# Peptides against a protein of PDB entry 1LOE: the designs that were tried, part 12

Target 1, 181 residues: chain A of PDB entry 1LOE
Amino acid sequence: TETTSFSITKFGPDQQNLIFQGDGYTTKERLTLTKAVRNTVGRALYSSPIHIWDSKTGNVANFVTSFTFVIDAPNSYNVADGFTFFIAPVDTKPQTGGGYLGVFNSKDYDKTSQTVAVEFDTFYNTAWDPSNGDRHIGIDVNSIKSINTKSWKLQNGKEANVVIAFNAATNVLTVSLTYPN
Target 2, 181 residues: chain A of PDB entry 1LOE as posed
Amino acid sequence: TETTSFSITKFGPDQQNLIFQGDGYTTKERLTLTKAVRNTVGRALYSSPIHIWDSKTGNVANFVTSFTFVIDAPNSYNVADGFTFFIAPVDTKPQTGGGYLGVFNSKDYDKTSQTVAVEFDTFYNTAWDPSNGDRHIGIDVNSIKSINTKSWALQNGKEANVVIAFNAATNVLTVSLTYPN

## One batch from the design tools (peptide; aimed at target 1 I87 Y109 N148)

Design b1_p12_8_s1 (made by RFdiffusion4, then SolubleMPNN; from b1_p12_8, 5 letters changed)
Fold by OpenDDE base, seed 3:
Structure b1_p12_8_s1 (fold): chain B 181 residues (1-181), chain A 12 residues (1-12)
Amino acid sequence: as target 1 above (181 residues)
Amino acid sequence: VSLSATVDLRNI
């Protein structure tokens, strides 16, 4: 049994353990995914592949990740779509279709994407989002249509703490979002 | 808020 871990407290201008895609960059020691303009997509990948499961033994890894984020979305209409934490194949590329969070490329289930994402969704897309129109967190498996969602009351411009944990024994992925202070 | 779901990583 092996364990891989990493921690980034300050994101530097030459962050060697991240692969930046699209408009993703670092500034003021923070990872910034997009520019404050329309039609911008940015991503950052951990540079080393992560061994999630072993096809020979069938063993699946437990994992836990934590991060903080800030979103500025003062209204529900003139804002971007939000962001995701995602796990995807090593050759994954950013997707530019609006509403798909830079991760998916259609509203349909697509197993070929081989992507799991936790979305923090700030824009209501009537075609696939929960009908109540709330900002929400979601768990996405090969589809922008989440397998489960929870309403999320965004505190605009405030730091949110996120913990995402996967239990390999139960196959349960758990997401926790809090505003501590 | 908290959210969970069952995800089979071997069959993604």
Scores: peptide ipSAE 0.792, ipTM 0.978, DockQ to the pose 0.937
OpenDDE base, seeds 1, 2, 4, 5: peptide ipSAE 0.784, 0.792, 0.751, 0.773; ipTM 0.977, 0.978, 0.975, 0.977

Design b1_p12_8_s2 (made by RFdiffusion4, then SolubleMPNN; from b1_p12_8, 5 letters changed)
Fold by OpenDDE base, seed 2:
Structure b1_p12_8_s2 (fold): chain B 181 residues (1-181), chain A 12 residues (1-12)
Amino acid sequence: as target 1 above (181 residues)
Amino acid sequence: VTLSATVDLRKI
């Protein structure tokens, strides 16, 4: 059984196991995806390809990832779109279209993107987001239009803990977000 | 908060 694992508790200025794209960088031991300006997008990829499924055998990997994040979004209107954890082909490039979280490039389903993402969405885009306008987490498959969403009450500036788990036996992807303390 | 969905990674 093939297994890949990594852990980054302090993001250094020369993080060898990350590929930075767009405006992504590290500062003060944190991964920072964007600059504090309009129209900024950044990403960071784990530098080693991950073998998620085997086309010859059909075997699919289980995986679990966890991370903490902080978002500063004191209001719901003059803020950025949020961010994603995503899995995409090794040649994936940042996408700059507004509202697409740096991952997608149109509002339409696009199987050629071959991307699954968990979004942490802080901006209501009328065309595709849940109609209640809530900040939300979503599971995205080849589309910015999530296959499922759930309202998320952001605690501004506080550290959120995220666990994302995939069970290959059931094909269920589970996202858990909590605020400790 | 917890969210789940069925995703077939072989078909994405």
Scores: peptide ipSAE 0.812, ipTM 0.981, DockQ to the pose 0.963
OpenDDE base, seeds 1, 3, 4, 5: peptide ipSAE 0.801, 0.805, 0.773, 0.790; ipTM 0.980, 0.981, 0.978, 0.979

Design b1_p12_8_s3 (made by RFdiffusion4, then SolubleMPNN; from b1_p12_8, 6 letters changed)
Fold by OpenDDE base, seed 2:
Structure b1_p12_8_s3 (fold): chain B 181 residues (1-181), chain A 12 residues (1-12)
Amino acid sequence: as target 1 above (181 residues)
Amino acid sequence: VELSATVDLRKI
């Protein structure tokens, strides 16, 4: 059984196990995806490829990832789009289309992207987001249009704890977001 | 907040 694991408690200026794309960088021991300006996109990839499933055996990996994030979005209209945790092919490149969270490049389903993402969406895009207009978390499969979403009450500037787990036996991807007291 | 979905990674 193959196992890959990593942990980054403090993001350093020379974080060798990350590949930075776009405007992504580290500062004050935090990973920062975007600048505090319009029209900015940044990503960070784990530098080593991860074997998710084996086409020869059909075996699919279980995985669990956890992270903490802070979003400053005091309102829902003059803010950025949010961010994703994503799994994509090794040659994945940042996408700059507005509202696509740096991961997708159109509003249409595109199997060629081979991308699974968990979105933490802070901006309501009428064309694809849940009609209630709520900030939300979503599970995205080859599309910015989530296969499932749930409303998320953002606590502005507070640390959120996220756990994303995939159970290969059931094919269930689970996302948990909490704000610790 | 908890969210789940069925995803077959072999078909992505």
Scores: peptide ipSAE 0.816, ipTM 0.980, DockQ to the pose 0.936
OpenDDE base, seeds 1, 3, 4, 5: peptide ipSAE 0.808, 0.806, 0.780, 0.795; ipTM 0.980, 0.980, 0.978, 0.979

Design b1_p12_8_s4 (made by RFdiffusion4, then SolubleMPNN; from b1_p12_8, 6 letters changed)
Fold by OpenDDE base, seed 2:
Structure b1_p12_8_s4 (fold): chain B 181 residues (1-181), chain A 12 residues (1-12)
Amino acid sequence: as target 1 above (181 residues)
Amino acid sequence: ATLSATVDLRKI
């Protein structure tokens, strides 16, 4: 069975197994996606291609990803859009359109993006976000308009633990977010 | 918070 795994506890200044895009960088052993200014986007890709499914056999991989993040969003208006964990083709490039989390490039479904993303969305975009205006987690398939969402009670500046698991037998992607402290 | 969805990676 083919298996790929990696773990990054401390992000170094020359992290060899990451490809940085846009404003993404490391500082103080953390991965930082954006600058604290307007119109900033950054990404980091795992440097090795991951074989998610085999077109010859039809076999699909199971996977589990876990990470910890901190977001500073003390209000709902003068804040950035949030971020995603995403899976995309190896030649994926950062997208700069506002509200698209650096991953998508329009409000429309786009099959050519070939992207699955889990969004942690801190800004309400009227055109596609849940109408209640809540900060939310979402599962995105080729679209910034999530196929499913759940309200997320953000604890500003606190560490959140995320686990993202995909079960290939059921095709169910599960996201859990907790604040242990 | 927990969220799930069905995603067929072969059809992405």
Scores: peptide ipSAE 0.798, ipTM 0.979, DockQ to the pose 0.950
OpenDDE base, seeds 1, 3, 4, 5: peptide ipSAE 0.785, 0.797, 0.745, 0.765; ipTM 0.978, 0.979, 0.975, 0.977

## One batch from the design tools (peptide; aimed at target 1 T40 R43 V79)

Design b2_p13_1 (made by RFdiffusion4)
Pose (drawn by RFdiffusion4):
Order: sequence, then structure tokens, then C-alpha cells
Structure b2_p13_1 (pose): chain A 181 residues (1-181), chain P 13 residues (1-13)
Amino acid sequence: as target 2 above (181 residues)
Amino acid sequence: ASGAGGFGIGWTH
């Protein structure tokens, strides 16, 4: 049995248990992944590796993460590219920016990726996004093309509370995001 | 304005 847990309710100026990659930094008690600036990537990882499954036994971990996040755009129309919570190898580095969300490099399945991410995608990329053109939540496994999506209406500047849970018994990954009110 | 943001964890087995 192995458990890993943590909580950070207010981020401080020297959050030593996070690894920052790209433009990720903490400001005014928040984790800032990108400022409202063009063509940038920011990533932050929890510093401890987490044991998510075991080859000897074949057991896989149950887990839950929750967080509140804000997307603050200049207006409701010109908004790119989005935000991800991701599970990647211990040595993960930033991948392609733009619509690939710093996490993937291709629309096609890439076995060497070894990452699954839940995306909160605010920009329709004709090449791989749901053709309806809506902003959406997606589950991505080794590709920027989501295996599943759900349209989501972004509330600019507002706090969204999200819970992502994985039940090892069913292999169900559930994602909930709620806007207050 | 644009950008890609990500928050994540590393994993082992």
C-alpha cells in the first residue's frame, strides 16, 4: 500500500514542492501557468513521483484531484489555447505549444508519449477538435485528439471547481467542473 | 492573447 497526498490552498512565492517548466510561476497566492500573452507555455509538476500502478501485482491506484482554476481572457471571443491536468513519466518536459497544450506532439496516437491529460480547451483547431467548434473538456490519451469530449461554456474570469477521479475497479476516469451559480 | 497551461504529476510503477 502506498499513498501520496497533498493540498495547497494558497500558493506561496517559493513553492518548493513544485517544479516549474516554461513560464509557470506563483503570484499573489496563485499558480500562474501563462500570463495573458501570446505564444507561451507554462507547466508545473508536483515534485514527488507517484506510484500509479504496480507490475508485480498488476494493481492500479485509485486517485482524486481537485482544484479551482481561472481563465482570464481579454474578452469572451479571442481566447486560446487552454489548460490541462496531466499524468506523464517522471521526466516529462514541455512538448509542442499552441493547440497541443504543452503536452502532446501529434494528432495521431503516439505510444512513446505515455501521458494522459484532461484538457479544458478554449480554441477550436479544425484539424482535431470536435467539428461543432465549441470549447470543451476532453480526455486525451497519447494524442491531442480526445477520445471523448463535452462542450463547456467558458465563464471568463470566473472560478471553476474541477474534480478528476480514477476508480481502479472500473478504470473509469470521471471529470466534473462546476461554475458557482 | 494565447498560451498553453498545464498542471500535472509524474508517475512510476

Design b2_p13_1_s1 (made by RFdiffusion4, then SolubleMPNN; from b2_p13_1, 6 letters changed)
Fold by OpenDDE base, seed 2:
Formats: C-alpha cells, sequence, structure tokens
Structure b2_p13_1_s1 (fold): chain B 181 residues (1-181), chain A 13 residues (1-13)
C-alpha cells in the first residue's frame, strides 16, 4: 500500500506545505490559529491532498498523526472555541459559524460534508456540547455534534501532545492526549 | 466565543 508522510517541526513564514486560511499564520516558528477576537477563524491545510478513502473500492486507509498544541483559555466563558484537527475533501473551506470550530456549519448530520474531526473544545455550546459543560475532546463525523466525547482537563498554556490513529479494519479512531511537562 | 483554530488534511478519492 502507498504511504504518505509529512513532518513539520518548525513553522516558517513561508511554509510551502501549508495553505493558510482565515486568520491562521506563523510566528516564531509556531502556527497560530486563533485570535482573541469574536468571529475569527484560523486554519491551516496541508497543501498536498492524500488518498484516504477510495470511493470506487470503499477502501479506507489507516493513518497515524501526531502534533503538539497549546491552548490559552484561563476561563470557560471568555475564550475561543478551541482547536480542531480535521480530515476533509480537498476543496474544504473554512467555516465561519460561531462554535463550529471552522470545520462544520451545522449540528445536523450532513453526509455530504465527508469530514471527520477531532475537537479539543474549550467553549460550551449549549446546543450541541455535552451537558456537563466540561472542556472535552470530541470525535466529529459530518457534524459539530460529536459522536463521542470525553472530558478533558486543560492545563492552560501547556503543550499537549496528541496522537490520533485510525484503524480501518476495526473502524476505530483513537485519540490520546498527554501533558509531558 | 472568540474564534477557533483548526489544522487539517484534504483528501481525494
Amino acid sequence: as target 1 above (181 residues)
Amino acid sequence: SSGSGSLGIGYTS
């Protein structure tokens, strides 16, 4: 089987393998995706499309991705919506609706979006988030309303290491988050 | 909220 891999350890101002969308930008070798301003959406899209799902054969690829992110959300009421990793059709565009994490545009299931996301959600949206109001990790399939969530204790301003793995044979997506420091 | 950020990969079939 074909294997595609990429690694970005430092982000430059002229990062050739990323498409910056919305307010996403690089500074000091880091990718910054959010601004503390209402109705802002920052995205970065890997510039080369990959073959994850073959519509003709139905085959789905296994994949593993890892990244490190930092969220600064000292409270739960005056903060951004969070961070999201997503896989979407190559022509994906940023979505601007509040609370939709720049990826989705509805809490209703929409199979035409063909988008899977892992959200690290820091803002409680009453209409779709878990009722306990906890910050959470969620798996989103074609909807901002997660198919599965788990409470997440944010360590504010600290680097979180994330590994996301998909096993096509079992149809299981695994998300792990650790704070090494 | 004050916005959101996302990192993604586009795919083809």
Scores: peptide ipSAE 0.528, ipTM 0.911, DockQ to the pose 0.756
OpenDDE base, seeds 1, 3, 4, 5: peptide ipSAE 0.471, 0.498, 0.511, 0.506; ipTM 0.879, 0.885, 0.904, 0.903

Design b2_p13_1_s2 (made by RFdiffusion4, then SolubleMPNN; from b2_p13_1, 5 letters changed)
Fold by OpenDDE base, seed 2:
Structure b2_p13_1_s2 (fold): chain B 181 residues (1-181), chain A 13 residues (1-13)
Amino acid sequence: as target 1 above (181 residues)
Amino acid sequence: ASGSGSLGIGYTD
């Protein structure tokens, strides 16, 4: 089998393997994805497409990705929408609209989106988020309305370690988040 | 809200 891997530990101003979209940028070796300004979207897209699903054969690849992120959201009302890791068709473009996390544009299921995302959602959108209003991790398939969510106790300003793994044989996506410090 | 950020990968056949 073929394996594609990449690792970015330091983000440079001329990061060649990332396509910066919207307000996404690098500074001080960090990737900054939001300016915390209303109605802004920041994205970074890995510059090389990967082969995770072959429509001709039906084969689906396993994958594992890990990253660390920091969110500064001292309250639940005057904050950004959150952070999302996503996998989408190669021609994916930033999506606008409050609460759509730069990836989706509707709470309606749209199979043509062919997009899967893991959201780390810090803002309660009454139209689609879990009614308890908790910050949450969600798995989004072709819709901003998550197919599954779990409450997430944000440690404000602390580095979170995330591992996302997909097992094609079981069709299970696993998300793990820890605060090591 | 005051924006969002995302990190992604594009795929193709």
Scores: peptide ipSAE 0.589, ipTM 0.930, DockQ to the pose 0.764
OpenDDE base, seeds 1, 3, 4, 5: peptide ipSAE 0.513, 0.570, 0.530, 0.536; ipTM 0.898, 0.919, 0.906, 0.913

Design b2_p13_1_s3 (made by RFdiffusion4, then SolubleMPNN; from b2_p13_1, 4 letters changed)
Fold by OpenDDE base, seed 2:
Structure b2_p13_1_s3 (fold): chain B 181 residues (1-181), chain A 13 residues (1-13)
Amino acid sequence: as target 1 above (181 residues)
Amino acid sequence: ASGSGSFGIGYTD
């Protein structure tokens, strides 16, 4: 088997292994994805494409990713939409439009997008988000309308630790979020 | 509503 891995503990202004898109930038050793301006998108891509399946057999690889993030969203009304961690075809481009989190462009299932994302959604979009209006974590497959969601109680301004794991044998994606402090 | 962000990995065959 072949393994590809990377780790970024501190983000620099000239981070060579990231492709910055839209308004994404680094400051104070952090990657900042949003500037909280309506209809703007900030993205960053790991600069090297990965091979997630065997071209001969079609078998998909297992993967694990972990990261720490901070969201400042003191209220539920005048806030940005949130952010995603995503895996998409290498030529993926930022997508605009409120609530699409820079990755998708429709609530309709579109297999041609070939994109999977984990969303950390801080804004209630009535057209596709869970009807309870809660901030939520979602798993998105080829659509901004999550195939599964869980309510998420944001600790404003606090560091959240996330682990995302995919088990190819079971086709199960697992997301965990904790606030250690 | 007021912007969004994403971090991702691109894949290819």
Scores: peptide ipSAE 0.610, ipTM 0.934, DockQ to the pose 0.756
OpenDDE base, seeds 1, 3, 4, 5: peptide ipSAE 0.541, 0.588, 0.547, 0.539; ipTM 0.900, 0.922, 0.910, 0.919

Design b2_p13_1_s4 (made by RFdiffusion4, then SolubleMPNN; from b2_p13_1, 6 letters changed)
Fold by OpenDDE base, seed 2:
Structure b2_p13_1_s4 (fold): chain B 181 residues (1-181), chain A 13 residues (1-13)
Amino acid sequence: as target 1 above (181 residues)
Amino acid sequence: SSGSGSLGIGYTD
């Protein structure tokens, strides 16, 4: 079996293992993905592709990733769309359009996208988000319309620790979010 | 909304 591992604790101005896309940049050892300006999209893509699915054998890899993020969203209306972690084909490019989290471009299921994302959504998009309007964590498969969501109590400006794990044998994606402080 | 941010990994066979 092949294992790929990487860790980034501090982000530098010349972070060689990240491809900055859109408005993504580093400052003060942090990765900043949004300028809180309307219609902006910021992304960072790990510079090396990984092998998570082998088309010849059909094997799908297990993976575990962890990260810490901060969202400033003092209200639910005058805020950004949120943050998302995604896995996509190596040639993935930033996607525009409000509410699509820089990853998708439609609420319609599109298998050709071949993209899976975990969204931490802070803005209610009437067309596809859960009707209760709650901030939520969602699992997105080939569509911005999540296949599953869970309400999320955002602690504004606090560091959230996230662990995302995929078990290929059970086909289960697990998302854990905690506020340790 | 005022934009979005994402962190991702690309995959290949």
Scores: peptide ipSAE 0.547, ipTM 0.916, DockQ to the pose 0.764
OpenDDE base, seeds 1, 3, 4, 5: peptide ipSAE 0.502, 0.533, 0.522, 0.525; ipTM 0.896, 0.907, 0.906, 0.909

Design b2_p13_2 (made by RFdiffusion4)
Pose (drawn by RFdiffusion4):
Structure b2_p13_2 (pose): chain A 181 residues (1-181), chain P 13 residues (1-13)
Amino acid sequence: as target 2 above (181 residues)
Amino acid sequence: AYYRVGFSATNSL
């Protein structure tokens, strides 16, 4: 049995238990992944590796993460590229920016990727996004093309509360985001 | 197997 847990309700200026990659930094008690600036990537990882499954027993971890996040765009129309919560190898480095969200490099399945991410995508990329063109939440496994998506209407500058849970008994990954009111 | 979790964001505009 192995458990890993943490909570950070207000981020401080020297959050030593996070690894920052790209433009990720903490400001005014928030984790800032990108400022409202063109062509940038920011990533932050919890510093401890987490044991998510075991080859000797074949057991896989149950887990829950929750967080509140804000997307603040200049207006409701010109908004790119999005935001992900991801599970990746211990040595993960930033991948392709833009519509690949710093996490993937291809629309095709890439076994060497070894990452699953839940995306909160705010920009329609004709090549791989749901053709309806809506902003959406997706589950990505080793590809930027989501295996599943749900349209989501972005509320600019507003707090969204999200819970992602994995039940090892069913292998169900559930994602909930709620806007207050 | 050990993995790491994190957040990522990009901006093109």

Design b2_p13_2_s1 (made by RFdiffusion4, then SolubleMPNN; from b2_p13_2, 5 letters changed)
Fold by OpenDDE base, seed 5:
Structure b2_p13_2_s1 (fold): chain B 181 residues (1-181), chain A 13 residues (1-13)
Amino acid sequence: as target 1 above (181 residues)
Amino acid sequence: GYKRIGFSATRSV
């Protein structure tokens, strides 16, 4: 089978293989999704579309992605709203901000969204988040209301290493997060 | 089919 892979270790200005949306930008060789202001939405897409499924066979691709992210909030006890890895239609644009993470528009299942996301959610939204109020990792399918969640302790300002893998044969998405330092 | 992958973040506070 054909394999597509890419790696970006340093993010420069005019990064040609990224599509910046909203307030997303690069600075000091880092991809920065939000500006230092309230009510901001920032996104960055890999410019090349990814072949997710084979139209001939219907087979869905396996994939693995790894990345490092930092959330650095001025107040570690008041952080909103979160960070998201997502897979969306080729022409995707920023969606609702705040608790919808710029990726979704509803807590109700909406198949027209055609979007899957892994959220790293720092803010408790009573209407859809787990009732324990914990910051959490969530798997979102066509809705900001996660189909599965796990509590996650934010280490403010520290680098988190993430691995996301999808096994098409089992239809299982796995997420791992570690703070190595 | 084809899709795009990406990252998103929001800040409200």
Scores: peptide ipSAE 0.777, ipTM 0.971, DockQ to the pose 0.915
OpenDDE base, seeds 1, 2, 3, 4: peptide ipSAE 0.760, 0.687, 0.736, 0.764; ipTM 0.969, 0.955, 0.965, 0.969

Design b2_p13_2_s4 (made by RFdiffusion4, then SolubleMPNN; from b2_p13_2, 5 letters changed)
Fold by OpenDDE base, seed 5:
Structure b2_p13_2_s4 (fold): chain B 181 residues (1-181), chain A 13 residues (1-13)
Amino acid sequence: as target 1 above (181 residues)
Amino acid sequence: GYMRIGFSATRSV
């Protein structure tokens, strides 16, 4: 069994194993995806491509990823648009901003996107988000319109611990989020 | 096949 793993605890100004896109950058040892301005898109890719599936058998790899993120908005009641973990083609570039979270361009299923995302969506978009208007975690496959969602209460300025696990045998993606403090 | 993993965020307000 082939295994790839990596860990980044502190982010430096010359982080060679990250590809920064849009407004993404590092400051004070933290990866910062958006600048303190409106209408910004920021992304960061792990520079090394990941072997996701076996070309011979077609089997998809199991994986587990954990990370901590903070959303710190000036106004807790007016927060847009969200944060995502995603997997995309090697040559992926920033996509549509705003409610598309910089990872998608359509609410319609588009297989050419070849992108899977876990969204932590802070803003309700009437055209595709759950009708209850709640902030939510969503699983997105080739569309900003999630195939599954769960309500999530943002704790503004607090660290959220996330674990995402994929079981290839069952084709189940599991997402957990906790606020330990 | 190979793909890249990453993070993305947007701000509009």
Scores: peptide ipSAE 0.781, ipTM 0.972, DockQ to the pose 0.904
OpenDDE base, seeds 1, 2, 3, 4: peptide ipSAE 0.765, 0.753, 0.744, 0.771; ipTM 0.969, 0.967, 0.966, 0.970

Design b2_p13_3 (made by RFdiffusion4)
Pose (drawn by RFdiffusion4):
Structure b2_p13_3 (pose): chain A 181 residues (1-181), chain P 13 residues (1-13)
Amino acid sequence: as target 2 above (181 residues)
Amino acid sequence: AYFRVGFSATNSF
């Protein structure tokens, strides 16, 4: 049995238990992944590796993460590219920016990727996004093309509360985001 | 198997 847990309710200026990659930094008690600036990537990882499954027993971890996040755009129309919570190898480094969200390099399945991410995508990329053109939440496994999506209406500058849970018994990954009110 | 979790974001505007 192995458990890993943590909580950070207010981020400080020297959050030593996070690894920052790209433009990720903490400011005014928030984790800032990108400022409202063109063509940038920010990533932050919890510093401890987490044992998610075991080859000797074949057991897989149950887990829950929750967080509040804000997307603040200049207006409701010109908004790119989005935001991900991801599970990746211990040595993960930033991948392609733009619509690939710093996490993937292809629309095709890439076995060497070894990452699954839940995306909060604010920009329709004709090549791989749901053709309806809506902003959406997606589950990505080794590809930027989501295996499953749900349209989501972005509330600019507002706090969204999200819970992602994995139940090892069903292999169900559930994602909930709620806007207050 | 050990993995790491994190957040990522990009911006094109």

Design b2_p13_4 (made by RFdiffusion4)
Pose (drawn by RFdiffusion4):
Order: structure tokens, then sequence, then C-alpha cells
Structure b2_p13_4 (pose): chain A 181 residues (1-181), chain P 13 residues (1-13)
């Protein structure tokens, strides 16, 4: 049995248990992944590796993460590219920016990726996004093309509370985001 | 468009 847990309710100026990659930094008690600036990537990882499954027993971990996040755009129409919570190898480095969300490099399945991410995508990329053109939440496994999506209406500047849970018994990954009110 | 990406995550073994 192995458990890993943590909580950070207010981020401080020297959050030593996070690894920052790209433009990720903490400001005014928030984790800032990108400022409202063009053509940038920010990533932050929890510093401890987490044992998510075991080859000797074949057991896989149950887990839950929750967080509140804000997307603040200049207006409701010109908004790109989005935000991900991701599970990647211990040595993960930033991948392609723009619509690939710093996490993937292709629309095709890439076995060497070894990352699954839940995306909160605010920009329709004709090449791989749901053709309806809506902003959406997606589950990505080794590709920027989501295996599953759900349209989501962004509330600019508002707090969204999200819970992602994995049940090892069913292999169900559930994602919930709620806007207050 | 700003064309910026953000990510928060974990590593695993």
Amino acid sequence: as target 2 above (181 residues)
Amino acid sequence: YLHSAGGFGIGYY
C-alpha cells in the first residue's frame, strides 16, 4: 500500500514542492501557468513521483484531484489555447505549444508519449477538435485528439471547481467542473 | 488569439 497526498490552498512565492517549466510561476497566492500574452507555455508538476500502478501485482491506484482554476481572457471571443491536468513520466518536459497544450506533439496516437491529460480547451483547431467548434473538456490519451469530449461554456474570469477521479475497479476516469451559480 | 498553453500535472512510476 502506498499513498501520496497533498493540498495547497494558497500558493506562496517559493512553492518548493512544485517544479516549474516554461513560464509557470506563483503570484499573489495563485499558480500562474501563462500570463495573458501571446505564444507561451507554462507547466508545473508536483515534485514527488507517484506510484500509479504496480507490475508485480498488476494493481492500479485509485486517485482524486480537485482544483479551482481561472481563465482570464481579454474578452469572451479571442481566447486560446487552454489548460490541462496531466499524468506523464517522471521526466516529462514541455512538448509542442499552441493547440497541443504543452503536452502532446501529434494528432495521431504516439505510444512514446505515455501521458494522459484532461483538457479544458478554449480554441477550436479544425484539424482535431470536435467539428461543432465549441470549447470543451476532453480526455486525451497519447494524442491531442480526445477520445471523448463534452462542450463547456467558458465563464471568463470566473472560478471553476474541477474534480478528476480514477476508480481502479472500473478504470473509469470521471471529470466534473462546476461554475458557482 | 493568444495561442498560449497551461498545464498542471504529476509524474508517475

Design b2_p13_4_s1 (made by RFdiffusion4, then SolubleMPNN; from b2_p13_4, 5 letters changed)
Fold by OpenDDE base, seed 2:
Structure b2_p13_4_s1 (fold): chain B 181 residues (1-181), chain A 13 residues (1-13)
Amino acid sequence: as target 1 above (181 residues)
Amino acid sequence: FLNSSGSLGIGYY
């Protein structure tokens, strides 16, 4: 079994292993993806693709990823749509529309996108989000409409530790979020 | 609403 791993603990002004897309940028060792400005979509793509898909068998490799993010949303007024981690085909391109998280391009299911995303959604979009209106974590498979969601209480300005793991044998994707501080 | 978001991604093959 082969293993590919990478880690970024600090983000520099010339982060060579990231492709900055849209309005994404680095400052003070942080990657800033979402600005509290209307109609901005920031993306960062790891510069090297990873081999997780076996085109012959259709099997997906196991993977584990972890990251820390901070969201500043002191109120629900003029709040952005949130933050998303995604895995997409190597030719993935930034998409417009913050409500689509910069990953999807419509509200419809599109199996051809071959994209899996974990959303940390801070804005209630009536057309596709859980009807309770809660901020939520969602697992998105080829659609902005999550296949599963869980209510999430944002701790404003605090670092959230996230672990996303996929077990190919069980075909289960696990998402955990904690506020250690 | 702002219609704004941020995302971090990995390409796969």
Scores: peptide ipSAE 0.685, ipTM 0.948, DockQ to the pose 0.817
OpenDDE base, seeds 1, 3, 4, 5: peptide ipSAE 0.556, 0.675, 0.592, 0.615; ipTM 0.905, 0.945, 0.921, 0.932

Design b2_p13_4_s2 (made by RFdiffusion4, then SolubleMPNN; from b2_p13_4 with H3N A5S G7S)
Fold by OpenDDE base, seed 3:
Structure b2_p13_4_s2 (fold): chain B 181 residues (1-181), chain A 13 residues (1-13)
Amino acid sequence: as target 1 above (181 residues)
Amino acid sequence: YLNSSGSFGIGYY
């Protein structure tokens, strides 16, 4: 059994273990992925790839990740598309189009993307988002159209604690979001 | 609508 882990508690101006993409940057010890500027996409990649799939045995690793994020979206005016955590092949490239969360590039299912994302979506895109129009958490597998969603009541400007876990034995991905304060 | 977003990710193999 092999385990790889990393932790970033403070984000510095010269964060060597991150690859900044698009308009992402660090300030005040935070990773700022977007300041809600029109037509911008900010990304950050952990600089080292992780071994999740063993091509020889076919085994898939378990993983757990946790993080805290803040979104400021007090109203429906000048709203952005939100934030997403993703796992993608090592050669993943930043994508344009805020509604595609900087990860996808079309509304179609694309198996070749080999990408799993958890979205925290603040804007209702009629073409793919849940019809109730709620802000939502979504699990995205090779598509911006989530395979599962849950309504999420944003607490504006508050820190959200997220835990994402994948159980390889059951092939189940779990997502939890709480506002502790 | 701003058409903007942020993402954090990990590459895998």
Scores: peptide ipSAE 0.778, ipTM 0.971, DockQ to the pose 0.835
OpenDDE base, seeds 1, 2, 4, 5: peptide ipSAE 0.692, 0.775, 0.739, 0.745; ipTM 0.956, 0.970, 0.966, 0.966

